# Designs tried in a protein design run: peptides against a protein of PDB entry 9GMZ. Part 70

Target 1, 343 residues: chain A of PDB entry 9GMZ
Amino acid sequence: TGFPLELLTRPATERLAYFENYTVAHPRLKEVYEILMRTIAEPAGASFIFVYGASGVGKTTLRLRVEQKLTELALPKLESDRARVPVVGIEAIAPESRYFNWKEYYTRALITLEEPLIDHKFDYGVRGISRDNFGKINVESKVVAPALRRALENALIHRHPDVFFVDEAQHFGKVASGYKLQDQLDCLKSLANMTGILHCLLGTYELLTFRNLSGQLSRRSVDIHFRRYCADSPEDVQAFKSVLLTFQQHLPLAETPNLVDHWEYFYERTLGCIGTLKDWLKRVLSDALDREATTITLKDLQKRALSVAQCQKMFKEIQEGERQLSETEADVQNLRSALGLGA

## One batch from the design tools (peptide; aimed at target 1 V24 K241 T246)

Design b2_p26_6_s3 (made by RFdiffusion4, then SolubleMPNN; from b2_p26_6, 12 letters changed)
Fold by OpenDDE base, seed 5:
Structure b2_p26_6_s3 (fold): chain B 343 residues (1-343), chain A 26 residues (1-26)
Amino acid sequence: as target 1 above (343 residues)
Amino acid sequence: PEQLQVFETFDEYDAANAERFRALFE
């Protein structure tokens, strides 16, 4: 099975769009997707889900697929409950300053929450929040963050999503002091508690620092580790090579490139992160289509590869995250052993 | 011998498991 051959006669834009929209059901993505879906369905009193993993592992893809699925599953119920939004997802913006912009966060959340149900106007009871003639929310500059928070709380209660996603959630942790980070956690905790809405924070391993600062959140949170493929695992290497094999069949080119033969180079420049791999191949495909090339060569790959310096930086961040998790696992094993429980 | 496989699309995976995922929310 490969790409539709008819794409070879279609414009470059359509060929590229096919690959952009193409998602491989690779083992780690399926595993995390199943765990996340189950956890959303049965949170068992959890207020938070933390999904953490390497940059470029595919967390945004995971989020978007869950959002799509939750929306699909809710469609029959939405006919009877027109106020309901099944899911809301936003991306946290990296603060321009050392401080997280809560006003912007609340504004974006409100806009995203109201966008699917423009016809069902909700009055936020906040002066300076209006809807234009197209139903788009407009927030006046005079509206303060506490008022926006109240508006968001009311909107979340009214719309009652199954989950509220925050992507790139490590940006909450970019505050200069541990105290400020705790305050941010307390704000999120309060929002989840006041609304009764499950929050899912997706981010890099920097999210672990955020997660560990709140001992109270730890009791009400589920952790999901989105792992990369590791070169020291034969099974992971096989899976990674299989992903390459799959991608090479879904590149809409006249001649199928041999990506598998270069698996070590792909691994070196992606660190086993499939999102990084897909983005790399997308750039290379775009270049190939612009040149009307029949295939992709190693030279084409090299032109769009991440630099060694970028990979080294990413790898250090991964190693630190994986180390922290391994220490936690060792602590659990030590505790079990000390309790007389088998490993 | 290393056996490589062509993975299905996520859409195919989702379609094949549609009832299982629906049942989680029932």
Scores: peptide ipSAE 0.668, ipTM 0.960, DockQ to the pose 0.895
OpenDDE base, seeds 1, 2, 3, 4: peptide ipSAE 0.665, 0.661, 0.655, 0.663; ipTM 0.960, 0.960, 0.957, 0.959

Design b2_p26_6_s4 (made by RFdiffusion4, then SolubleMPNN; from b2_p26_6, 12 letters changed)
Fold by OpenDDE base, seed 4:
Parts: C-alpha cells; structure tokens; sequence
Structure b2_p26_6_s4 (fold): chain B 343 residues (1-343), chain A 26 residues (1-26)
C-alpha cells in the first residue's frame, strides 16, 4: 500500500497536501490514542488527562486525530442536540510577557468553542461578547479576564464537550517571577470542577513539573506518556525502521526513495520522534517537488536535517524528562515494596 | 532477519476498529 499513483500527475500543492494529511498509525501513536480515547469515554472521576512526551513525538497529531474522530462519532448525537460541541482544542501560546495571558487564553477558548456551525445562539451574559454575521465570536478588548472566565464556564457547561484539549500546555508553567505555578493549576482545576468538563493537557516533559506541583490533581488525573522510539530497544528500532518504510511508500514521488537504509541518520536527527521525522520529510518533499525531482537523495535529506546542536539540545531535554519519570516509577516501586506489595 | 512492516494509515486503523471506538461512547 502506497500513495495514489494519480498524484504523480497532480500539482505539487496536491502532492504535498497528501503527505501533510497522511498519518502513519505507528505503534506508539496507536497505544496512546487508544488510552486517550478510552479515558475520554470513561474518565472514572478524572478531571485531567496529562499527555506528555518529547517535542516532536506527535502530540499535536494525536490531538487533531482525536478531535476529528470524536467529532465524527458525535455527529449522530449532534443532530438531536444542536447545542453540543463534541470536543474543543486549543494551543496554549507562550507568553510574550513573563505572565501567562489568561484573557487571551479564555478568548481563544471561547472563539474555538463557538464555531459558526452552531445554530443555537447562547447568551453568555457578558457584555462585549457577540457573534458576527458569520457566527464567529467577537470579544471586545474591554472584557476583563474574570468575565471571560465566566463566559467560558457557561459555554463549556452549555456545549458540554467530552474533552477540552490544551496543546503546548507546558506554557502554563511560564509564570513571571512572583506568581506561583500553583495558582495556574488551581485556576485550571477550578475551571474543570466548575464546568464538569474533562481537560486534557498535552505538552513536553516540562509539563511534569507542572503536574507534580499539585498533589490534589494526582488523584483526579490520568497520565499518558507518549514515548519516543528508543535505539536501545530492538523492538523500537524495528518499529522506527517500519515507520521509515511506510513513509517512503507514501511520498508522492515517481521513484520510491530508500529511507530505511539511512535509518541511523534519521534516528540521529529525530531522536526517535515521528513528528520530527514527518516534518523533516515534508520539507524535503517540498524541495523535491519544487525541483520536479523524481526521488529524494541523502543530500536532499541532509539539507533539511536539524543541526547536531539542535538534536543535542532536544536530547538533553528528553533525557531529563525520562529521568524524572524513571525516578517516579522507582518511587512507586519502593512504596509498594515498603507496603509489602509485590513490585 | 528484522521483519519490517508497512503500518496502516490512521484512517484505515480507525475504520478497522470503528466498532470498538463507537462502543466506548454508547
């Protein structure tokens, strides 16, 4: 199975779009997807899901695919309940200022939640929030953060999504000097409690620092580790090579490139992160299409690879995150042992 | 010999498991 051969006669834009929209159901993605879908369906009193993993592991892809499928699954129910939104997803933005901008966060959440396709007008009881002629939410600059929060709470209650996604959630941890990260957690906890809506925070391993600050959240949180493929695991190496094999069949080029033969180089420059790999291949494909090339060469790959310095930095961040998780696992084992429970 | 495999697309994977996922939300 490969790309539709008809794409070879199509414009470069369509060929690139095919690859952009293409998602490999690789083992780690399937595993995390199944856990996430199950947890969303049956949260069992959880208020939060934390999905953490390396930058470029594919968390955004996971989110988007879950959002898509939750929407598809909800379509029959949405015909009867026109007020309902099945899922809402936003990306947390790194603050330009030292402070997390809650006003912007609430505004973006409201705008995303109130898609134009929702016929049912809901009055949020907040002056300065309106819908335009296209059904888009407009928030006036005069609306203050507490009012936006109330509006979002009301909107979430009324629309009752199965989950509220926040991607790049490690940015909640970027608080200015003097503000406690705990206050950010308490704010999110309050929002989840007031609305009864399950929140899923996706982020890098920096999210662990955020997660560990609230012992209370631990009781109401499900943790999902989106692992990279590790070179020290023969199974992971095989899976990574299989991903390369799969991608090479789905690059809409006249000649199938041999990516598998360069697996070590791909691993060196992606650290086993499939999102990083896909983005790399996308850049290389774009270049190849611009040149009307029939295939991709090692030189083409090298031109668009992350630098060794970038990879070294990313790897240090990964190692620190994996270390923290390993320590936590060891602590659990030690606790179990101390309690006389088997490991 | 290392046996490599072609993984399905995510859509193919979902379609193959559609009933499993639907049943979660019934």
Amino acid sequence: as target 1 above (343 residues)
Amino acid sequence: AEQLQIFPTFDEYFEENAEKFRSLFE
Scores: peptide ipSAE 0.573, ipTM 0.941, DockQ to the pose 0.833
OpenDDE base, seeds 1, 2, 3, 5: peptide ipSAE 0.561, 0.569, 0.569, 0.567; ipTM 0.939, 0.941, 0.941, 0.941; seed 5 fails the geometry check

Design b2_p26_7_s1 (made by RFdiffusion4, then SolubleMPNN; its pose is not in this set)
Fold by OpenDDE base, seed 1:
Structure b2_p26_7_s1 (fold): chain B 343 residues (1-343), chain A 26 residues (1-26)
Amino acid sequence: as target 1 above (343 residues)
Amino acid sequence: MVEPLPYTGPIDSSKMLAAEEKYAAA
């Protein structure tokens, strides 16, 4: 079934919002979703989950769907336990300076934990943290990062979420090298250990540098690789074409465009990343709606496509990440062979 | 979340081509 035909009589804003909110449960998303949900339910003493994959593979979509599901599952218990928050999700900000802004990180985490729907006033035990008349957390400029950390630790213990999500987590690694990067990892490790809250870090393949820095974190972490679709796999090509077919039927336009016949062009400009594909189609749909167009053309697609140079850069970053993972698999095999466990 | 539709073969491109011709003539 395609989009509701009644949308064709609705404003462009409603038509665009329909497509923006539409999520295809493609095979890789479903697989990673099931693994992540199972790992959150049964962490087996893990303190961290690392979810890594290409930029635009769909990690944010995965996070939002897991947050939604955890919230739905918690609703019956939240009626009796009004202090509990089922899940917390934040996005790590790219640092403006050579240092990660921990003050901003702790502030954003506290704001997210203390959304207005939580009637239970929590005393943070920190002077200069207050709620405004709208229930928003206000942090005075005088409050220092160590005090905000203590407030966050207390809030996480009190609210006891099943998981704490950090999206774009590669931003922890961008400004720190060597000892400073280790200090950031130790800070996150300490927060997870002090609160007993499972942390899930989602990011690009740059997150692998973070994961590999501490052999102690590796013993208490679960790894989830969110793979792109590969053109050398017939099954992956079929899955990618099926996603194109589904998006084609869910574009709220008077004439259904034939996207599937252009699958190679879509693959070339998305590298098999469904998030990149959806964002491209959103931009093209927005342009078509602004022109009151009946359909999308190849020219409309070309106008909003990533450049060949952008795709080449993105592909190089993907290949480097996939190479690092392949080397890790080879290292495991070499270790097994060296231990006499056989292949 | 909605499961993707199974791709079963080529789709008629005639509608997309007809739209491209209209936009090339405008």
Scores: peptide ipSAE 0.390, ipTM 0.756, DockQ to the pose 0.228
OpenDDE base, seeds 2, 3, 4, 5: peptide ipSAE 0.081, 0.017, 0.145, 0.007; ipTM 0.644, 0.479, 0.782, 0.363

Design b2_p26_7_s2 (made by RFdiffusion4, then SolubleMPNN; its pose is not in this set)
Fold by OpenDDE base, seed 5:
Formats: sequence, C-alpha cells, structure tokens
Structure b2_p26_7_s2 (fold): chain B 343 residues (1-343), chain A 26 residues (1-26)
Amino acid sequence: as target 1 above (343 residues)
Amino acid sequence: MVEPAEYTGPIDSSKMLAAEARYAAL
C-alpha cells in the first residue's frame, strides 16, 4: 500500500510532514528496537545502555519510536500517577568550546523532564529555577551547574522515567584528554546511581571509547550495535532495495518515482545508512513539492546528494568503527575458547 | 512503523563493492 492519495490535494507542508513521520521498520531497526525495548523492561541491574552505529544509520528514529512506545504503554498508569514521566529524551549538543557544557545539559534535561502539560509541578528548592505562565521551566543565568544537577536528580526521582535517553552522546567525548572523558562518564554514572534511572546513550562509533575507558561501566552496561547495510551481503542488499521500494511508494507525488533502479547510486551516497537515505529523500521531496513537480528525477537526486568527499570521510569513520568491533568480537571468541566454552 | 515491501528482483552488488574498495584506498 502506498501513501493516501488524498495527500495529492493537500498543502505541500502536509505532504512533507507525512513523509517525515513515515518510518520503515527495516530489519536492523526492528532488531535494535526489540533489543532496546527488552533491555529497558528488564535492565537486570544495568545502569547504562550504549547504542552505537554509523552517523545517519537511524539512531534518532530508534529513540523517537521507543519514546513513543514507552509513552503509549504508560498511558493507563499516567491517569493514576500524574507525577510520572515514562521516558525522557535529549540530544547532547556539540560544545562550542573544547569542554562539554554540563550547565546546558542539565538545563535541557530539566526543561524536557518538566513538561509544561504535567499537572503535578514540583518545586526543587533551587533559587533561579521558575515556571512561566505557560508552565515552562526557566533557568536564570546565575544558577550554577551543581544546583542544576541537584534539581535534575530530584526531578528524575520524582518523575521516575523508565529510561533517560541521550542522543548524539559522542559529544561528551570531544574533550582533549582521556582523563576528562572519564570524569564525564563518572558524572553520568553518578547521576544514574543517585537517581536509580537507566541511562541510554546513543551515538557514533566514538562511543566505543567510552566503553573501553570505563571498565566499571562495562559491568553495568548493555551494548547494542546498530549496523548499516553492507553491499557484500545479499540479504543486506535485498533489505536496502526493499527500503527503496517502500520509500518510492510513500513519496506523496502524482507519479511514483523509480528509486529501486537507482539503488547503486543510493547505496554509494548513503553507505547503507537508512537515516541518511531518508534525509536525502526528504530534501528532494521538499524541492519537488516547492516546484509542484509530479515526480522525482535523477537530476533532483543529484542536486541533494552528499558529495563523494563526504561519503569517503563517512566511510573511513564507519570502517574504523566496524574494525574495532570486529577485534572485540574476536577477543570474546578467544576468551571463550581459552575458557573451554567453544567459539 | 511499517514493514518494508519485499523486493523480489535480481541483486547485483559488484559495482558497490568496487565503489567501497575505491573509498577504502583513499
């Protein structure tokens, strides 16, 4: 089944919003979704979940779908427990300075957790944190990071989310020294321990550096690898073509574009990353709708494609991440063999 | 979330493997 044909008579904004909100449950997304949902339901004493994979693999889409599902599952309980927030999700910002801005992180987390629509409003006893007339949290510039941390700890305890998501979590790692990275991880670990709230960090393969530095976190963390589709796997190529086939059916255009015939070009410029593919198609769809075009052409695709130089850079980052994971898998096999457990 | 439509056509990945090899060599 394709898009609702009634969309062809709707404004360009509604047509674009349809495609933006449309999510293909491709095999890798489904697998990681199921593992993540199971781990959140039964953390087994884990304090952290690490979800790592290529830039543009679809980690943000995964997060948003899990947040939606956890919210839906919590709805019956939220009627009786008006203080509860079932899930919190934030994006870590790339610091303008070489140092992660904890004040900004705590502020964003607190604003996101303290949704204006929540009836039960807490006072966290921190001078300079207030609510406006719309119930939105306002944090005065004079409020220091330790006070914001205490406010967030109290908020997390009272709101008791099943998980706290941090997207683009590799931005914690942009510190010049490994020691500063450890200090940041210790801060996150302390927040998780003090609140009893499970933290899920989503990011690029740079998150592997966090895993390797924190031998203590490894005992209380679950690792989830969100893999791209690889051209050397026939099953992965079939899955990628199936995603293209699905997207071409769900582009709200008068004439269905033939994306599948160009699958090689799509793979070349996305490296098997479905998030990159979807974002590319969104840009091309937006351009087509602005021109009132009936379909998408190869020229329209080329106009919004990533450059070869961008793809080469992304591919090097992917290969390094995949190599590090392959070495880790080999180490696990060697350990199992040495323990007599077999490969 | 919607499950992808199944692609039943032929699969040739040879050109993409060649492209990846070129990217790895740079």
Scores: peptide ipSAE 0.133, ipTM 0.731, DockQ to the pose 0.929
OpenDDE base, seeds 1, 2, 3, 4: peptide ipSAE 0.031, 0.031, 0.029, 0.023; ipTM 0.676, 0.652, 0.679, 0.423; seed 4 fails the geometry check

Design b2_p26_7_s3 (made by RFdiffusion4, then SolubleMPNN; its pose is not in this set)
Fold by OpenDDE base, seed 4:
Structure b2_p26_7_s3 (fold): chain B 343 residues (1-343), chain A 26 residues (1-26)
Amino acid sequence: as target 1 above (343 residues)
Amino acid sequence: PVEPAEYTGPIDSSGMLAAEARYAAA
């Protein structure tokens, strides 16, 4: 149990990289991972998966773990089908402009889908898309968004990924009026329908606005709520303490720090979000390694903690999202009851 | 504040491995 002791003799960079690459398989992550993996394997006519939850809950970790696993599972099939890409994952960027940049989105998707290691040259049917001498895709500035869309559609059809991930997908909503958001969702829906590729949008509770705006997407979507740990649940507190215990055992330091005894402080400054916790510990570990410290102290933790003001802001955003979900669940139950259906 | 339950120890990857096995079998 714990980190490989050999790491104590390794450079600080390797010790940090170990912790960066280490994933705590906490209960909520396992649950969401199982649902997501099952839904990808058996989409049952779904075109979309929505994974929503608090910022820092671990959605990116979930995505990366699923991407890694889908890649590993596809390796035997990739030997026979050199054109196949098992998974594609991109992060949506908040545009600098008031409008979502579809050209940039399609370009990034193409670049990510078409890794240099794919020996199989594919003709995108679009001029101005090429591979360099290193196999990296280059998209000329003259290529317009509709052409890039067609290229992406063709690439997705040819490469047949099991899923297309879009992380930070709430950024689709930040720039659009309600009407423009609908157009964006219709574009994504059209892409999924034209390619037959399952799309998974991961994001904050702002993704709930997408669900509400498109009653048509809801019919072909699977919703996955990635919940944080709640201090009012004894089971959630136990799980959170178990995560702290796991992290303290996997910090590659000569002396194991006592994180569990400070669980309330960790909870206060992470709101039960394990990604926020990991990022905090990563910063503190980096500082400790730079100082060649044997352990981490409470003072080291305090130095890299989020401020109370930051936590209060994050908590308000979480509460609003949790409230919206609770209201939606209550509305469904009320509708079922009114229809004479059991809850 | 609710009195927290005792922690059971480190969390392993066993649940993820089961999901991975189901996906590979599908």
Scores: peptide ipSAE 0.028, ipTM 0.604, DockQ to the pose 0.042
OpenDDE base, seeds 1, 2, 3, 5: peptide ipSAE 0.018, 0.025, 0.074, 0.028; ipTM 0.526, 0.659, 0.686, 0.621; seeds 1, 3, 5 fail the geometry check

Design b2_p26_7_s4 (made by RFdiffusion4, then SolubleMPNN; its pose is not in this set)
Fold by OpenDDE base, seed 5:
Structure b2_p26_7_s4 (fold): chain B 343 residues (1-343), chain A 26 residues (1-26)
Amino acid sequence: as target 1 above (343 residues)
Amino acid sequence: MVDPAEYTGPIDTSKMLAAEEKYAAL
């Protein structure tokens, strides 16, 4: 089934919003979604979930789908427990400075956790944290990071989310010269331990540095690799072509473009990353809608494609991450064999 | 030529649904 044909008579903004909100449930997304939902349901004493994969693989899409589903499943329970928040999700900001801004992180987390729709006003016990007339949290500039942390700890304990999502979590690794990445992990570990809330960190392969730094975190963490599609796998190529077919059917244009015939070009410029593919198609769709075009052409695609140099850089980062994981998997197999557990 | 029609099938959400059911049962 394609897009609703009624969209062809709607404003360009509605047509673009339809495609933006449309999610292809591709095999890797489904697999990671299943593992993540199962792990949130049964954390088995884990305090952390690490979801790592290439930039543009679709980690934010995964997060938003899990947040939506956890919210939907919690609705019947929320009628009786109006203080509960089923899930909280934030994006870690790239620091403008050489160090991660904990004050900004705690502020954003607190604002997200304390949405206006919650009737029960919680007193954070911190001067300079208030709600406006719309119930929105306001944090005065004078409030220091340790006070915001205590407010967030109290809010997390009171709201009891099943999981705390942090997207772009590799930004915790942006440590000023002289600070250890371990100190950032110890701060997160302390927050998870004090609140009893499961934390899910989503990010690039730079999250593997977090896994390696703490042999103690590894014992209380679940690792989820969100893989891209690989051109050397016939199954992955077929899945990628299927995604292209689905996207071409869901582009709200008068004439359905043939994306599948150009699958190699799409693969070359996305590296098998479906988020990168969707973002590319969104840009091309926006340009087509602005011109009132009936379809998209190869020239329209070329105009919005990532450069070869960008793709080469991204591919090197992916290959390094995939190599590190392959070495780790081999080490696990070697350890199992050495322990007599069999392959 | 793999028939494009083989990919127009309903998204197999069975595994996603099974994970959702497990979560809802807790």
Scores: peptide ipSAE 0.027, ipTM 0.421, DockQ to the pose 0.042
OpenDDE base, seeds 1, 2, 3, 4: peptide ipSAE 0.018, 0.006, 0.013, 0.022; ipTM 0.378, 0.332, 0.413, 0.412; seeds 1, 2, 4 fail the geometry check

Design b2_p26_8 (made by RFdiffusion4)
Pose (drawn by RFdiffusion4):
Structure b2_p26_8 (pose): chain A 343 residues (1-343), chain P 26 residues (1-26)
Amino acid sequence: as target 1 above (343 residues)
Amino acid sequence: TVTYEYDAEEDEEKLEEFEEEVAEEE
């Protein structure tokens, strides 16, 4: 398999768009996708899905793919319920203030729930907020956050989404003190419990500070780790080389450059993150198409790679996250002994 | 949007064959 040969006659813009729209279902992503879909289809009391992963591992692409896939299920379902949004997805806003702005979060979450059939919803629940009949949801600056949240709860319970996505969830950790971390997530827990809607939180390893704050949160959450490819296990190395080979075969050029030969350097500057690899390859391809190059040279790869210091910071954070998420038989034995079960 | 479906056995064979070809060329 490979890129369509017809693209050679087409201008560089078509090649670049093709490579941008190209995706690879590498094993780690496939497994994480399967676990996430299975858990969303049946939460069973869980009110959170944590998706931990390094920067550039593909959390956003996973969110977009699962959003598209779930939207497919909604079309047959729509024949039964005219007013139902299958999936709602938003991004956590990094606040300018010291603390996360819950009012802005509620505003944006309610805005994202705009539908053409707004007549079906009628009143949101509190005065001061309504659509301006121009397709935009208008909220009043005098409307307080408790009333806006109550309106969001009513809107969510009415629309009943399958899953609620909060991309970049590490921004929830912006707090004005050292004790507000548990409350920041308890508010979202209460919102999810009352609305009966699973809130799937995606973010980098900084999200691990939101892992196990309380036993209630521990039970109300499901942990999904989007592990990067590690050079320690030969199987992961084989998979990383294989992803390079698929990219080598699928980037549009006159002849396919050799990328497996430089797999060590790629791993050195990508740490196994597939998104980081594809961004680099797309940048190199764009640089090469400017000069109409027939192949990719190592010099081209080196020109638009990542700095050593940047990769050092990436690895430090990844090591800390993998160390915190590691699970061993020793932990299971310790828990067994402390529980008094024995063996 | 085009997605490549990863197959562990086929991709393993392809990777071995490609490494042999690169070694022969060298």

Design b2_p26_8_s1 (made by RFdiffusion4, then SolubleMPNN; from b2_p26_8, 17 letters changed; failed a check: too like the target's own chain)
Amino acid sequence: MVEFEYDKEKMAKELQEYEAQLAAAR

Design b2_p26_8_s3 (made by RFdiffusion4, then SolubleMPNN; from b2_p26_8, 16 letters changed)
Fold by OpenDDE base, seed 3:
Structure b2_p26_8_s3 (fold): chain B 343 residues (1-343), chain A 26 residues (1-26)
Amino acid sequence: as target 1 above (343 residues)
Amino acid sequence: MVEYEYDKEKEAKELEEKLAELKKKA
């Protein structure tokens, strides 16, 4: 089954939007999705979930799918509880300075929680936080970070989401000193504890550094590794080829491009990361639609591919992350052996 | 219930040492 053929008569914007909104249910995504949904439903006293994996593996897609599902599941209850928000998701921003901008973080979280469509207005009890005529939250520059934190805590308690998502959460680890890192960890821990809201931090393997530094968060956290597909695994190669076939069928072009025959090239330039693959194909599709092309060619793919140098850099970062996890697994085995527990 | 007295200074120092070790490996 492919894209709706009617799309071929639609504007380029609609054709592109179809592909952008299309999600391939690949094995790793499904596995991580199931683990994450189960953990959200039954956190077993956890306050944090860490989802880590390569850049472009598909963490944002995972988040969006979980948000959609949690919203769907909450709909019957939302009719009776008009104050509730089932899920909240934000993206952490890289600090321009050596300091994470908590004021901006709290502001973005508040804006996301207080979507204009929510009927039940909440008084934040903070001067300088208002809603415009469209229900959008406005935060005046005079409002300080501690006041925004209190407003967010109150909003989270009142709206009671099942989970608070923070994408690109490795940005919390971008601090100048261990003292500041500890303060950030304490801040996150305090926010989760005071609100009773489960936090899910999604990020690159840099998030492992942040996780490993917080022994206190680790005791109350669940870890989910979102792995890439590996070329040394026949099963992973087959899954990757299957993803290419699916994308091939869902590119809204008059002639189906042959992506599968070029699987090695796609793997070389994506490192087995499906998000990177989708973004690449999106760029190529956009170019093809702009030219009113009937299909995409290898030359079209090459024009929008990541450079070898970019891939080499990304691969080094992946290898370092995978190595750190492997060492951690070995340490666990060594500890178990030392305790007289079987391997 | 082992009341773990949170020593912020000790934990911050241990964190700083770990960060310094990580920077040497990079």
Scores: peptide ipSAE 0.030, ipTM 0.454, DockQ to the pose 0.010
OpenDDE base, seeds 1, 2, 4, 5: peptide ipSAE 0.029, 0.000, 0.007, 0.092; ipTM 0.475, 0.216, 0.343, 0.586; seeds 2, 5 fail the geometry check

Design b2_p26_8_s4 (made by RFdiffusion4, then SolubleMPNN; from b2_p26_8, 14 letters changed)
Fold by OpenDDE base, seed 2:
Structure b2_p26_8_s4 (fold): chain B 343 residues (1-343), chain A 26 residues (1-26)
Amino acid sequence: as target 1 above (343 residues)
Amino acid sequence: MVEYEYDKEKDKEELEKYLEKLEAEK
């Protein structure tokens, strides 16, 4: 089924909003979604879930879909437990310094946990944390990071989300190398252990460096690789073409564009990352709607494509991440062989 | 509107039909 045809008579803002809110189902997203939902439901003693993959692969879309589903599943229980929040999600911010800003992290987490719709007032037991007349949390600048941590721990225990999402979690690893990175891991581990809340860290392949620093975390973590589509796999090419077909059917334009015929160009400029593809098409759709165009052309696509240089840089980062994972697989095989287990 | 229904067989069939149509129009 395509987009609702009535959208063709609607303002450009509504047409854009439709496409922005539309999520294409595709094999990798479905697979990762199912694994993630299962792991959240049955963590089996895990304290962490690591979801890693290329920038623009669709990790944010995955998070939002899981958050939506967890919220829907919790709705019947939320009527009886008004203090409960089913899920909390934040985005980690890149540090401006060599140190991760924990104060900002804790503040953002607290603000997210205490959305205005929560009727139950919680006393954080920390001076300088207040609610305004609209129920929004205000954290005074004088509140120190250790106090904010305690407030967050108490809030997480009280609200008891099924999972705490941290998007762009590779930013935890962008601190100075060595002991400081381990301290960040220990801090997160302590927060998860003290609250009993499962943490899901979503990030780029840079998250692998963070993940590999703690052999102890390996025993208490589940790893989920959100793979891009690869052009060397016929199945992946087919899936990518199917995504293009779905997108062309859901672009609210009078004439359906032929995106599928240009699949190689789309692949070249997205590296098989569906999030990158969607963002590209959103930009092109916006331009088309501004011109009141009936369709989009290859020229329209070219105007909003990532440059070859940008794609080359992104591809290098992907290759390094995929290489690290392949080395790990080889290490497992070598270990199995050394143990006398068949490969 | 969020559609999150994926059917591999249906998607394959739809793509094949679309590609066949495009080849017939060339």
Scores: peptide ipSAE 0.231, ipTM 0.817, DockQ to the pose 0.792
OpenDDE base, seeds 1, 3, 4, 5: peptide ipSAE 0.178, 0.222, 0.185, 0.165; ipTM 0.799, 0.809, 0.803, 0.789

## One batch from the design tools (peptide; aimed at target 1 L29 K241 T246 Q249)

Design b2_p27_1 (made by RFdiffusion4)
Pose (drawn by RFdiffusion4):
Structure b2_p27_1 (pose): chain A 343 residues (1-343), chain P 27 residues (1-27)
Amino acid sequence: as target 1 above (343 residues)
Amino acid sequence: SEEEEEEMEELQELADQMVEDAEELFE
């Protein structure tokens, strides 16, 4: 398999768009996608899905793909319920203040729930907020956060989304003190419990500070780790080389450059993160198409790679996250002993 | 040389499977 040969006659813009729209279902992403879909289809009391992963591992692409896939299920279901949004997805806003702005979060979440059939919803539940009949949801600056949250709860319980996505969930950790971390997530727990809607939180390894704050949160959450490819296990190395080969075969050029020979350097500057690899490859392809190059040279790759210091910071954070998320038989034995079960 | 050829055949099998999976799951 490979890129369509017809693209060679087309201008560089078509090649670049093709490569941008190209995706690879590498094993780690496939497994994480399967786990996430299975868990969303049946939460069974869980009120959170944590998706931990390094920067550029593909959390956002996973969110987009699962949003698209779930939207397919909604079309047959719509024949039964005219007013139902299948999936709602938003991004956590990094606040300018010391603490996360819950009022702005509620405002954006309610805005994202705009539908053409707004007549079905009627009143949101609290005065001072309504659509301006121009397709935009208007909220009043005098409306307080408890009333806005109550309106969001009512809207969510009415629409009943399958899953609620909060991309970049590490921004929830912006707090004014050292003790507000548990309350920051308890508010979202209460919202999810009352609305009966699973809140899937995606973020980098900084999200691990939101892992196990309390036993209630521990039970109300499901951990999904989007592990990067590690050079320690030969199987992961084989998979990383294989992803490079797929990219080598699928980037539009006159002749396919050799990328497997330089797999070590790619791993050095990408740490196995597939998204970081594709961004680099796309940048190099764009640089090459400017000069109409027939192949990719190592010099081109080196020109638009990542700095050593940047990769050192990436690895330090990744090592800390993998160390925190590691699970061994020793931990299972310790828990067994402390529980008094024995063996 | 023979070992490098065998490794390349294994990598190709994995690359074909990744394309089939991407077409089935993501497209």

